# Peptides against a protein of PDB entry 3OIQ: the designs that were tried, part 43

Target 1, 212 residues: chain A of PDB entry 3OIQ
Amino acid sequence: KNRIFVSSSKDFEGYPSKAIVPVQFVALLTSIHLTETKCLLGFSNFERRGDQSQEDQYLIKLKFKDRGSERLARITISLLCQYFDIELPDLDSDSGASPTVILRDIHLERLCFSSCKALYVSKHGNYTLFLEDIKPLDLVSVISTISTKSTNSSKHSSSELISECDLNNSLVDIFNNLIEMNRDEKNRFKFVKLIHYDIELKKFVQDQQKVL

## One batch from the design tools (peptide; aimed at target 1 L119 S122 N126)

Design b1_p23_5_s1 (made by RFdiffusion4, then SolubleMPNN; from b1_p23_5, 11 letters changed)
Fold by OpenDDE base, seed 3:
Structure b1_p23_5_s1 (fold): chain B 212 residues (1-212), chain A 23 residues (1-23)
Amino acid sequence: as target 1 above (212 residues)
Amino acid sequence: SKFEELLKQEEKNFELTEDLIPK
């Protein structure tokens, strides 16, 4: 089965009420929910949805049913947090209680761009997304990718099954949505409050704001 | 196929999950 690129979490409203569909999307990590019984990752592209919360538009489940799946979930979270420089409680604490991690609003401090592969699984009009793979994206690489799309650089990076166009369009849409949020006085998101806010990001945002 | 077996496992996993996203 071909993997479907998803540009909006609204696409799932039109999906079959009983199906399993491999999907892929690009979004910002917004939340981490690790408890004794569940492991969830929230992602968003911050698409405007009326009065609905813009956070956790993609709620992704990690399998958390046995010792092996729990271990894999914890390792996945640890590796993501290490990559994005997110401070986690020590998950290896010898206290036989698995640490609970509940992080929200991650995007207010760090832009954690992620390419996610998931299984859309639906039954009786409800669905879930199971994580298959996650690739964290470097912000400098994201900025460079968006900036170079305007130049016909024919670098056929042949290896990813996603159209380079779909990835780039989603990254542009996310930045445009963040720029709109930054302009909104009622929105908590501000680029200047990001821990990693630098001259490069500032310049990029200023240049994108001129096109909008 | 191995893929169909994985899908059946994920379907079974879905039925046991409380956190359903409504359509």
Scores: peptide ipSAE 0.096, ipTM 0.631, DockQ to the pose 0.070
OpenDDE base, seeds 1, 2, 4, 5: peptide ipSAE 0.084, 0.078, 0.027, 0.029; ipTM 0.658, 0.650, 0.631, 0.624

Design b1_p23_5_s2 (made by RFdiffusion4, then SolubleMPNN; from b1_p23_5, 14 letters changed)
Fold by OpenDDE base, seed 5:
Structure b1_p23_5_s2 (fold): chain B 212 residues (1-212), chain A 23 residues (1-23)
Amino acid sequence: as target 1 above (212 residues)
Amino acid sequence: SSFEKKLKEEEENEKLTEDLVPK
């Protein structure tokens, strides 16, 4: 089935009220919610939505129904957190108690760019997004991709029908939104407060600010 | 797919109010 690239979580307002649609998007990880009964990942592109919170615009559900799915969800979270250098409490508690992880506002400390594949599942005008796959993106690689204006779409990896253009456009839009948030004195987001704020990111932001 | 069907059945059996985004 053809996977649809989603540039905005508002696209789901126009989606069928009863459907299963494979989708893909790129966004920043904003929250992790792992309890005894559920596992959710929050993502955002920080699209302006009036006075609405810009956090958790994409709420992604991991299957969490049996010990096998719970283990897979925990492993997924552990691997993501290891990749992004996010400190987790020890998930291997010998105490038999399933560890609870509640992280919010991740984007205030770390830019965790992620390419997500999900299933849009809707019923009666409500929807959920089930995670199918997640690829963490390295920030240096994201910056390089935006900076190089890769005209060379020559990698015929014929299997992933998502245009390199759609991914790049979404990455640019996210950075533009972050720049606007950084300029807003009322917004908590500031590039200089990122743990990984370096000379490369500083230069990139300064160069992008001249275009906006 | 059988997986998509299972996910749908699973979502239909979950409390339809938890973690659903209204349109």
Scores: peptide ipSAE 0.064, ipTM 0.630, DockQ to the pose 0.058
OpenDDE base, seeds 1, 2, 3, 4: peptide ipSAE 0.026, 0.025, 0.025, 0.024; ipTM 0.622, 0.622, 0.615, 0.618; seed 2 fails the geometry check

Design b1_p23_5_s3 (made by RFdiffusion4, then SolubleMPNN; from b1_p23_5, 15 letters changed)
Fold by OpenDDE base, seed 2:
Structure b1_p23_5_s3 (fold): chain B 212 residues (1-212), chain A 23 residues (1-23)
Amino acid sequence: as target 1 above (212 residues)
Amino acid sequence: SSFEKKLEEEEKNESLTESLIPK
């Protein structure tokens, strides 16, 4: 089955009540929940959903059933946090207690753009999203991709069924949503509060704000 | 919190769907 690009987590409301569907989306990492028994990642595009929380619009489960899957989950979290410069409590603490990591509202401090491949699995209308793959995206690369409206369809990356357009549109939508949140005085999100807020990001935001 | 509610919902959904995950 072809992988479906998902632009909104609302798309899942229209999905079959009993299915297995490979999906892909791009979103910001908003939460990490790692315990002794489970591992979850929260993501969001920050689409407006009325009075609903904009955080954790995509709740993605990592398999956590055996020592192998648990180890893979912990390594995945470690690598993601290293990539995004997220401080984790020492996961390697010699205390035989599996470290618990509960991080929320990550987007308030860091823009952690991620391209996620997941498996939508539903039964009786309930669904779970299982992580299949995650690619962290560099913010500079994201900014450059949005700024350089891709005239260069270099034909050669033929194998990934997802249109470069879908990715780019989602990235633009996320930034537009963040700009709207930044303009809202009631919203906790502010670009200037990001730890990695630099001149490049500032300029990009200022330029995007002129178009919105 | 909204997060806790979503977490509880996911746990419920997982209990129903976990058996369907391809090995």
Scores: peptide ipSAE 0.327, ipTM 0.894, DockQ to the pose 0.864
OpenDDE base, seeds 1, 3, 4, 5: peptide ipSAE 0.319, 0.324, 0.320, 0.328; ipTM 0.892, 0.892, 0.892, 0.894; seed 5 fails the geometry check

Design b1_p23_5_s4 (made by RFdiffusion4, then SolubleMPNN; from b1_p23_5, 12 letters changed)
Fold by OpenDDE base, seed 5:
Structure b1_p23_5_s4 (fold): chain B 212 residues (1-212), chain A 23 residues (1-23)
Amino acid sequence: as target 1 above (212 residues)
Amino acid sequence: SKFEELLKKEEENESLTEELVPE
């Protein structure tokens, strides 16, 4: 089935009121909500939407219907947090209580770039995005990819229908939005407050700021 | 909070869409 690349969560406003559409996007992880009954991931590209919060523009659900799906969701969260060096409360509570994880504003401390595959499911104009796959992206790799943008990668990688161009454009847009947020004195986001803020990221941001 | 509103809206959307999710 052809997967659609989504550059903005506003694209869903134009989607059919009754559909099942496989989609893919790249965004920053902004929130994790794992309870006894639900598992949600919030993502954002920080597209300016007027006075609306720029967080959680993509709300992605993990299936959480039975012990098998719950276990898969918990493992997914654990692996993501391990990859991004996000501290979780000890999930190994011997108390038989399912661990609860509620994290918000993750982007204020860590840039957690993620490539997400999801299923858009709509009925009566309402929709849910169900997670199908998630690939965490390394920040150094993201920076290198943006910096090495050769105008000529006509590499039709024949296997995945997503143009390398769409991914790269979305990554650039995210960084541009973060640069604008960093310049805004009212915005809580600041690059210098990131736990992983280093010389490489500093140089990259300074170089991108000259183009904007 | 805005996040609680998003969660509530997601719950409403899920209840309407759950039957359509391919198993």
Scores: peptide ipSAE 0.326, ipTM 0.886, DockQ to the pose 0.879
OpenDDE base, seeds 1, 2, 3, 4: peptide ipSAE 0.318, 0.323, 0.320, 0.316; ipTM 0.884, 0.885, 0.884, 0.883; seed 4 fails the geometry check

Design b1_p23_6 (made by RFdiffusion4)
Pose (drawn by RFdiffusion4):
Structure b1_p23_6 (pose): chain A 183 residues (1-47, 54-90, 99-149, 165-212), chain P 23 residues (1-23)
Amino acid sequence: KNRIFVSSSKDFEGYPSKAIVPVQFVALLTSIHLTETKCLLGFSNFEQEDQYLIKLKFKDRGSERLARITISLLCQYFDIELPDPTVILRDIHLERLCFSSCKALYVSKHGNYTLFLEDIKPLDLVSVISTISTKCDLNNSLVDIFNNLIEMNRDEKNRFKFVKLIHYDIELKKFVQDQQKVL
Amino acid sequence: DFSLSFPLPSEEELFEEVDEEAE
């Protein structure tokens, strides 16, 4: 194929006014909006706000069920509690870090566009830390994301704090410290 | 490794969805 890797949502400025372009990006899961009619997943690399809004389209009940199972499995994989109806989650990163490699289809018309979900591969935080410590586009993005998350933690006004993560590991405390030295 | 895929409808339906979102 010819899937184009995007490093930022701003890349979508050079894309056609009407085209179907397979894309791929890496980001943190930040929000979920699940209704009976549609589902939107928000992701961000904190270059610090929501940036990627990925849509799971479904019309009939059969496809709705699949969308619900998909959200259920994604949330379970990240240890996110899910009440299972309109379902809304925000600023998931303030409580849990959820790195994800996502493949999407950019569909545009009249200059407007929507990113439709093709695939989402959650990334284990332990593997993310290891991948950064031992040591391309994926890695560049994982590094940039973690750096921004580091600067956000330094900023006193920003609500993001590692110590406030429900999964604040001793190893996470360790990687963050030894990561600031590089700065 | 674990991954989740989601099927997409036809291209015509995707273009109609973009139109609906734009309105």

Design b1_p23_6_s1 (made by RFdiffusion4, then SolubleMPNN; from b1_p23_6 with D1S F6Y E11N D19E E23K)
Fold by OpenDDE base, seed 2:
Formats: sequence, structure tokens, C-alpha cells
Structure b1_p23_6_s1 (fold): chain B 212 residues (1-212), chain A 23 residues (1-23)
Amino acid sequence: as target 1 above (212 residues)
Amino acid sequence: SFSLSYPLPSNEELFEEVEEEAK
């Protein structure tokens, strides 16, 4: 089945009430919810949805089916957090209690761009997004990709059916939404409050703000 | 950059889970 690129989580409102659809999107990691029984990753592109929270627009479930999958979920969370320099409470604590991790508003401290592959699974009009694959994206690489407007279709990554255009458009949209949030005095998001706010990101934001 | 693949259960189990989460 062809994987569908999703630019908005509102697209799911038009999806079949009973289906399995492979989807892909790019968004910022906003939350992590790890318990004994489940793991949820929240993502957002920060599209305006009226007065609704712009957080967790994509809730992605890591299914636990056995102890092996539970361990893999923990490893997945650890690796993502290591990549994004997110401090987790010690998941390896020798206390036989399964570590509970609840992180929210991750985007207020770190821009954690992620390319996600998921299965949209619906029944009776309800749906769940199940994680198939996650690729964390480096912020410098994201900035470079947006800035260079890839004229270089290097032909060799033929296997990922995503239009390079869809990825780039989504990344631009996310930054535009963040710029709007940064301009809103009522919004908690501010670029200058990001832990990794550097001269490169500052310059990029300033240059993008001139176009909006 | 790395990619992490996550294993999924059967389609039947996925449909059952969606039904359980809706209760």
C-alpha cells in the first residue's frame, strides 16, 4: 500500500471509519507519556485550530505486546531523548518499578523535529496512530534544507516514497507557525527560551520573519 | 541521523486495541 504523506492531523477526519492506512508526517515532538502499559508520543505542526491546544495534534502509540516490545519502547524513548538532549529520569533505576515518564511542552525548550511513519487504524469512527518508524531530524539539517530549497535532487534516496517537496513544505509550515507563536505575547513559545538557541537559529528565524 | 523501526502486532490486534481505547 502506498504511504500517504499527512500535512495536517485534520486529514484524519476524512479517513474511513474502519481502515488501516500507512501514513507519514513531519512534526515537532511535544510530549512523551511512558507508563507500565503504554507509550504515547505527542507531535505537533502547530497549525492553528482555534482556541484548542496546539500540542499533541498527532498522538502516536508505541504498542506493548510483550516484554520485548516494552523494552524496545523504552530503548526508543531513551535513544530519542539522547538524540535531542532531553533529560529523562533514570529509566534504568534498579527500583523494580517500571519508570513512568511524563514530559510535556518539549517544544518550549527544544525543537525536536521528527519524521514519523505510522499506521492509522480506525474502528467505529475512532482511530489510533501506531508507530512504525521514527527518524529524528537534526535542526541544522532542517534549517539547511529549508534555506537551500533543494535544487539538488540527489537521485539516490529513491526508496523513500515521500515527495521531498512534502517534507520541505511541512518543515516550512512548522517554522512559520512557530514564528507566529513567537510573535504572540500570549503564547508561551519563544525562540529565545530554547536551550539550543544559537546564532544560526537566530539568523534563520530573523530571515524567515522578513518573508512572513 | 538514525531511524528506529517499531514492531507492530497483527491487523486484528490493532483493530481490537482501537476498540478497547474507545471504551
Scores: peptide ipSAE 0.602, ipTM 0.953, DockQ to the pose 0.855
OpenDDE base, seeds 1, 3, 4, 5: peptide ipSAE 0.601, 0.601, 0.600, 0.602; ipTM 0.953, 0.953, 0.953, 0.953

Design b1_p23_6_s2 (made by RFdiffusion4, then SolubleMPNN; from b1_p23_6 with D1S F6Y E11D D19E E23K)
Fold by OpenDDE base, seed 1:
Structure b1_p23_6_s2 (fold): chain B 212 residues (1-212), chain A 23 residues (1-23)
Amino acid sequence: as target 1 above (212 residues)
Amino acid sequence: SFSLSYPLPSDEELFEEVEEEAK
């Protein structure tokens, strides 16, 4: 089945009521919810949705059925958090209590860009997104990608069906949305409050703000 | 950078889980 690139979680409103559709999106990690019974990752592109929370626009489930798959979910969370320098409680504690991890508003401290592949599964008008693959993206690489591709339409036909254009457009849209949030005095998001706010990010944001 | 692949169950089990979450 061809994988569909999703630019908005509103796209799912037009999807079939009984289907399995492979999808891919790029978004910021906003939440982690790991309990004994479930693992959910929240992502957002911060598209404006009226008065609705801009967090967790994409809720991605890591399904576990047994102790082995639960361990894999924990490893996945640990590796993501290690990559993004997110502090987690010790998940490897041999104490028979499965550690509960509930993180929210991750984007207020860290820009955790992620490329996600998921299965959209719908039944009776409800849907769940199941994780297939996650790739964390380095912020420096994201900034570089946006900055360089404005000039070089070099047709590198990388055989991955998702156009480099779709990825770039989504990354630009996310930054534009963050810039709008940063300008809004009522919004909690501020670039200067990011733990990793540096001269490179500052310059990039200032340059993008001149175009908006 | 790394990618992490997560194993998925059968299509039938995915449909059952979506139905259970809706109850």
Scores: peptide ipSAE 0.602, ipTM 0.952, DockQ to the pose 0.879
OpenDDE base, seeds 2, 3, 4, 5: peptide ipSAE 0.602, 0.601, 0.602, 0.600; ipTM 0.952, 0.952, 0.952, 0.952

Design b1_p23_6_s3 (made by RFdiffusion4, then SolubleMPNN; from b1_p23_6, 6 letters changed)
Fold by OpenDDE base, seed 1:
Structure b1_p23_6_s3 (fold): chain B 212 residues (1-212), chain A 23 residues (1-23)
Amino acid sequence: as target 1 above (212 residues)
Amino acid sequence: SFSLSYPLPSDEELFKEVEEEAK
């Protein structure tokens, strides 16, 4: 089945009521919910949705089947958090109590860009997104990608089914949404409050703000 | 950078889970 690139979680409103559709999106990690019974990852592109929370626009489930799949979910969370320098409680504690991890508003401290592959599964008008693959993206690489491709319309048809254009457009849209949030005095998001706010990010944001 | 692949159940089990979450 061809994988569909999703630019908005509103796209799912038009999806079939009984289907399995492979999808891919790029978004910021906003939440982690790991308990004994479930693992959920929240992602957002911060598309404006009226008065609705802009967090967790994409809720991705890591299914537990057995103790092995639970362990794999924990490893996945640990590796993501290690990559993004997110502090987690010790997940490897031999104490028979499975550690509960509940993180929210991750984007207020860290921009955790992620490329996600998921299965959209719908039944009776409800749907769940199941994780297939996750790739964390380096912020420097994201900034570089946006900055270089804005000038070079060189048709490098990289043979990956998802157009480099779709990825770039989504990354640009996310930054534009973050810039709007940063300008809004009522919004909690501020670039200067990011733990990793540096001269490179500052310059990039300032340059993008001139175009908006 | 790394990618992590997560194993999925059968299509039948996925449909069953979506139905159970809706109850």
Scores: peptide ipSAE 0.604, ipTM 0.953, DockQ to the pose 0.845
OpenDDE base, seeds 2, 3, 4, 5: peptide ipSAE 0.604, 0.602, 0.603, 0.604; ipTM 0.952, 0.952, 0.953, 0.952

Design b1_p23_6_s4 (made by RFdiffusion4, then SolubleMPNN; from b1_p23_6 with D1S F6Y E11N D19E)
Fold by OpenDDE base, seed 2:
Structure b1_p23_6_s4 (fold): chain B 212 residues (1-212), chain A 23 residues (1-23)
Amino acid sequence: as target 1 above (212 residues)
Amino acid sequence: SFSLSYPLPSNEELFEEVEEEAE
């Protein structure tokens, strides 16, 4: 089956009530939920959904059934957090208790752009998204991609069926949504509060704000 | 940048693990 690029988590409202559909999206990591029994990653593109929280619009479940999959989930979280410079509470605490990690509102401190492949699985009108693949994206690379409007289709990455246009459009939409949130005095999100807020990001945001 | 491939459950297990919204 062809993988479907998803631009909004509302697209799932139109999906079959009993299906397995491979999907792909780009979003910001907003939450990490690791317990003894489950591992969830929350993502958002911050599309406006009325008065509902813009967090966790894409809730992605990791396989977490056995010691091997649990270990892999922990390693996956550690690698993502290391890449994004997210401080985890000591997962290595010698206390034989399985480390519990609950992080929320990650986007308030760090822009953690991620390209995710997932399986949409539906049953009885409900659905769950299962992680297939995650690729963290470097913010400098995201900014450069949006700014250059990639005329350089270097032909060689033939295998990823995502329209480069769909990726770029989603990245632009996310930034536009963040700019709107930053302008809203009631919204907790502010670019200047990001730990990694630098001159490059500042300039990029200022330039994008002139187009909106 | 890296890509992490994550193992999937079987199709049967995928359908069993669909979270029902707790009413």
Scores: peptide ipSAE 0.463, ipTM 0.891, DockQ to the pose 0.708
OpenDDE base, seeds 1, 3, 4, 5: peptide ipSAE 0.458, 0.459, 0.457, 0.460; ipTM 0.890, 0.891, 0.891, 0.890

Design b1_p23_7 (made by RFdiffusion4)
Pose (drawn by RFdiffusion4):
Structure b1_p23_7 (pose): chain A 183 residues (1-47, 54-90, 99-149, 165-212), chain P 23 residues (1-23)
Amino acid sequence: KNRIFVSSSKDFEGYPSKAIVPVQFVALLTSIHLTETKCLLGFSNFEQEDQYLIKLKFKDRGSERLARITISLLCQYFDIELPDPTVILRDIHLERLCFSSCKALYVSKHGNYTLFLEDIKPLDLVSVISTISTKCDLNNSLVDIFNNLIEMNRDEKNRFKFVKLIHYDIELKKFVQDQQKVL
Amino acid sequence: SFEPDISDDLAREYLENIVENLS
């Protein structure tokens, strides 16, 4: 194929006013908006706000069930608690870091666009840390995301703090320290 | 404001694939 990797949501400025373009990006899962009619997943690389809004379209109940199972499995994979109805989660990153490699379909018309979900591969935080320590677009993005997360942690006014993560590991405490030295 | 869309069949195929991958 010819899937185009996007490093930022701003890249979508150069895209056609009416086209279907397969894309791929890397980011943290930050929000979920699940209704009976639609589902939107928000992601961000914190270059510090929501940036990618991925849509899971479904019309009938059969497809709704699949969307619900998909959200259920994604949340279970990241140890996110889910009440299973309109379901809303925000600023997930303040509590849990959820790196994800996502493939999407950019669909535009009249200059407006929507990113539809094709695939989502959650990335283990342990693997993310290891992939950064031992050591392309994926890695550049993982590095940039973690750097921004580091600057956000330094900033006293920002609500993001590693020590406040429900999964604040000793290894995470270690990687963050040895990561600031590079700065 | 106008919102682009995709077919229902395509959306369903994507969801089936995602469910299989996450299982």

Design b1_p23_7_s1 (made by RFdiffusion4, then SolubleMPNN; from b1_p23_7, 7 letters changed)
Fold by OpenDDE base, seed 4:
Structure b1_p23_7_s1 (fold): chain B 212 residues (1-212), chain A 23 residues (1-23)
Amino acid sequence: as target 1 above (212 residues)
Amino acid sequence: AFEPDISDEEARERLEKLVEKLS
């Protein structure tokens, strides 16, 4: 089956009640929930959905059932956090208790852009997304990608790969949503509160704000 | 609510691949 690019988590509302579908999306990492029994990653593109929370629009499961697979999940989380410079409590605590990691609202401090491949599995109208692959995206690279493709809508990407256009459009949409959130005095998200807020991001945001 | 699931083996294989790719 061809992998489907998902631009909105609303797309899943139209998916079959019983299906297995490989999907791909790009979003910001918003939450990490690692317990003794489950690992969930929350992602969002911050699409406005009425009264629904904008966080955790994509809940991605890392399934484990034994200590070996739990360790692999923990390593996965550690590697992601290392890439994004997210401070985790020492997961190697000698205390014999499986460390619980609950991080929320990651996007308020760090923009953790991620390209995710997942397996959509549905039964009886419920679905679960299982992580297949995750590519952390550097913010500088994201900014560069958005800035360069705004000019080159050249027709030539005939490659069957999820169109560079789909990725770019989603990245633009995310930034636009963040800009709207930043303008909203009631929204907790502010670019200036990001730990990594720098001159490059400032300039990019200022330039994008002029177009919106 | 019923949560759709994958096999334990498939879940392990996915994690192994994730660790490999992120390392």
Scores: peptide ipSAE 0.714, ipTM 0.959, DockQ to the pose 0.935
OpenDDE base, seeds 1, 2, 3, 5: peptide ipSAE 0.714, 0.714, 0.714, 0.713; ipTM 0.959, 0.959, 0.959, 0.959

Design b1_p23_7_s2 (made by RFdiffusion4, then SolubleMPNN; from b1_p23_7, 9 letters changed)
Fold by OpenDDE base, seed 2:
Structure b1_p23_7_s2 (fold): chain B 212 residues (1-212), chain A 23 residues (1-23)
Amino acid sequence: as target 1 above (212 residues)
Amino acid sequence: SFEPEISDETARKWLEKLVKELS
C-alpha cells in the first residue's frame, strides 16, 4: 500500500469515513500530552485556518493499550525530548506514579521539525491518526535543505514514491507561515524568542523574508 | 478532541480516487 504524503491536515476532511490509510507529513511539534491512559502528540504546519488556533492541526495518537505500548510511548517521548532539548519534568520521580507530561506551544520556544508516518483510521465519519514512525529533523539540516534546493531546480531523483519535492515544499511552507506569524504583532510566535535562535537562523529568516 | 466529521459523499469520491491511484 502506497503511503500518501499529506501537505495539509485539511486533506483529511476529504478522506473516507471508513478506511485505513498510511500517510506521511512534515510539521512542527506543538504539544505533548502523556497521561496514565493516553499519549498524544500535536503537530502543526501553521496553515492559516481563519480565526482558529493554528496549534495541534495534526493530533497523533500513540498506542497506549498495554504495558508494552505504554513503555514504548514513554520512550518515544523521552527520545524526542532529548533530541529537541525539551525539558521534561522529572519522569524519574521515585513516586511510583506514572509521569504526567503536558506540554503546549512547544513551537514558541523550539522549532521541532518532524517527519511523521501515521495511519489514518476512520470509522463513522470520525478519524484518528496513529503514529507509526517519527523522524526528528535537525533545524540546521532543514535550513540547508531549503537553501540548497532554492538554487538546484534540476535533479529529478525518481526513486522514492514520496517526492523529496513534497517534503521540501512542506518545509518551505512551514517557514513561510512562521515568517507571517512573526510579522503579525498579535501572534505570540517570534523567532527572537526561540531558545535556539542563532546567527544562522537569523540570516536564513532575513533571506527568506526578502523573497516573501 | 477535534475529530473532524467527513461527509460520506466526500469520503466515497476520495476513496474512488485513491483506489484508482493505488491501482
Scores: peptide ipSAE 0.027, ipTM 0.634, DockQ to the pose 0.035
OpenDDE base, seeds 1, 3, 4, 5: peptide ipSAE 0.020, 0.019, 0.021, 0.017; ipTM 0.565, 0.519, 0.561, 0.536

Design b1_p23_7_s3 (made by RFdiffusion4, then SolubleMPNN; from b1_p23_7, 8 letters changed)
Fold by OpenDDE base, seed 5:
Structure b1_p23_7_s3 (fold): chain B 212 residues (1-212), chain A 23 residues (1-23)
Amino acid sequence: as target 1 above (212 residues)
Amino acid sequence: AYEPDISDELSREWLEKLVEKLS
């Protein structure tokens, strides 16, 4: 079955009321919710939706129903947090209580770009997204990809079902949305408040602001 | 407001019925 690239979480409003659809999207990690009974990851591309919160536009569920699936979910969260340098409470507490992790507004401190593969699963007009795979993206690599593709539109139309163009367009859209948020005095997001804000990111943002 | 609780009930009933249909 062909995986569908999703550029907006609004696309799901047009999806079948009873289906299983493999999907892929790129977005920023905005929240982590790990409790005794559930594991959710929140993502956003910060698409403007009127006065609605721009956070958690994609809510991805990890299977969390048995000790094996719980362990896999915890390992997934640990690896993501290690990659993005997100501090977690010690998940290895020998105390038989599974640690609870509730992180929100991650994007205010760190830009955690992630490529997600998920199953869209719908019934009776309601849907859930189940995580199949997640690839964290390095910010330097994201910046380099956006900066170089302004020139080479040509060759790689070939093999993988998700066009490299769709991924890059979504990355550009996310940055454009962040730039608009940064310009808005009412928005809490500011590039200068990011822990990893450096000269490279500053220059990139300044260059992108000239094109918008 | 995404109520995480609605997602769990819907997802459990849905997964159970999906497993029943795929079974």
Scores: peptide ipSAE 0.064, ipTM 0.590, DockQ to the pose 0.057
OpenDDE base, seeds 1, 2, 3, 4: peptide ipSAE 0.055, 0.019, 0.027, 0.025; ipTM 0.526, 0.544, 0.522, 0.593; seed 4 fails the geometry check

Design b1_p23_7_s4 (made by RFdiffusion4, then SolubleMPNN; from b1_p23_7, 11 letters changed)
Fold by OpenDDE base, seed 2:
Structure b1_p23_7_s4 (fold): chain B 212 residues (1-212), chain A 23 residues (1-23)
Amino acid sequence: as target 1 above (212 residues)
Amino acid sequence: MYEPEISDEEARKRLEELVKKLS
């Protein structure tokens, strides 16, 4: 089955009540919820949904059933956090109890762009998204990708089935949504509050704001 | 959240692949 690119988490409202569908999306990591029994990653493209919270629009489950798979989930989370320079509470604490990790509103401090492959699984109208793959994206690379494709139409890199256009459009949409949030005085998101806010990001945001 | 019947082996394999890709 071909993997479907998803531009909005609302797309799932139209999905079959009983299905298994491989999907892919690009979004910002917004939350991590790791306990002894479950691991959930929250992602968002910050699409406007009325007065609803814009965080955790995509809730992705990492399934584990035993201590071995739990350990692998923990390692996965640690590696993601290492990539994004997210400070985890000491997971290495010698207290034999597997520490609970609950991080929320990650996007308020760091823009953690992620390309996710997931399995949509529904039954009786309820669904769960299971993580199949995650590619963390470097912010500099995201900025460069958005900036260069506004100019160069031509390079057919044939291999990955998902339109390079879909990825780019989603990245642009995310930034546009963040710009709107930044302009909203009621919104907690501000670019200047990002830990990694630099001259490059500032310039990029300023240039994007001129188009919006 | 509906939990599909993903086998324990499949769940483990996916996590191993994730760890490998992120390392």
Scores: peptide ipSAE 0.619, ipTM 0.913, DockQ to the pose 0.682
OpenDDE base, seeds 1, 3, 4, 5: peptide ipSAE 0.615, 0.616, 0.616, 0.616; ipTM 0.914, 0.915, 0.913, 0.913; seed 4 fails the geometry check

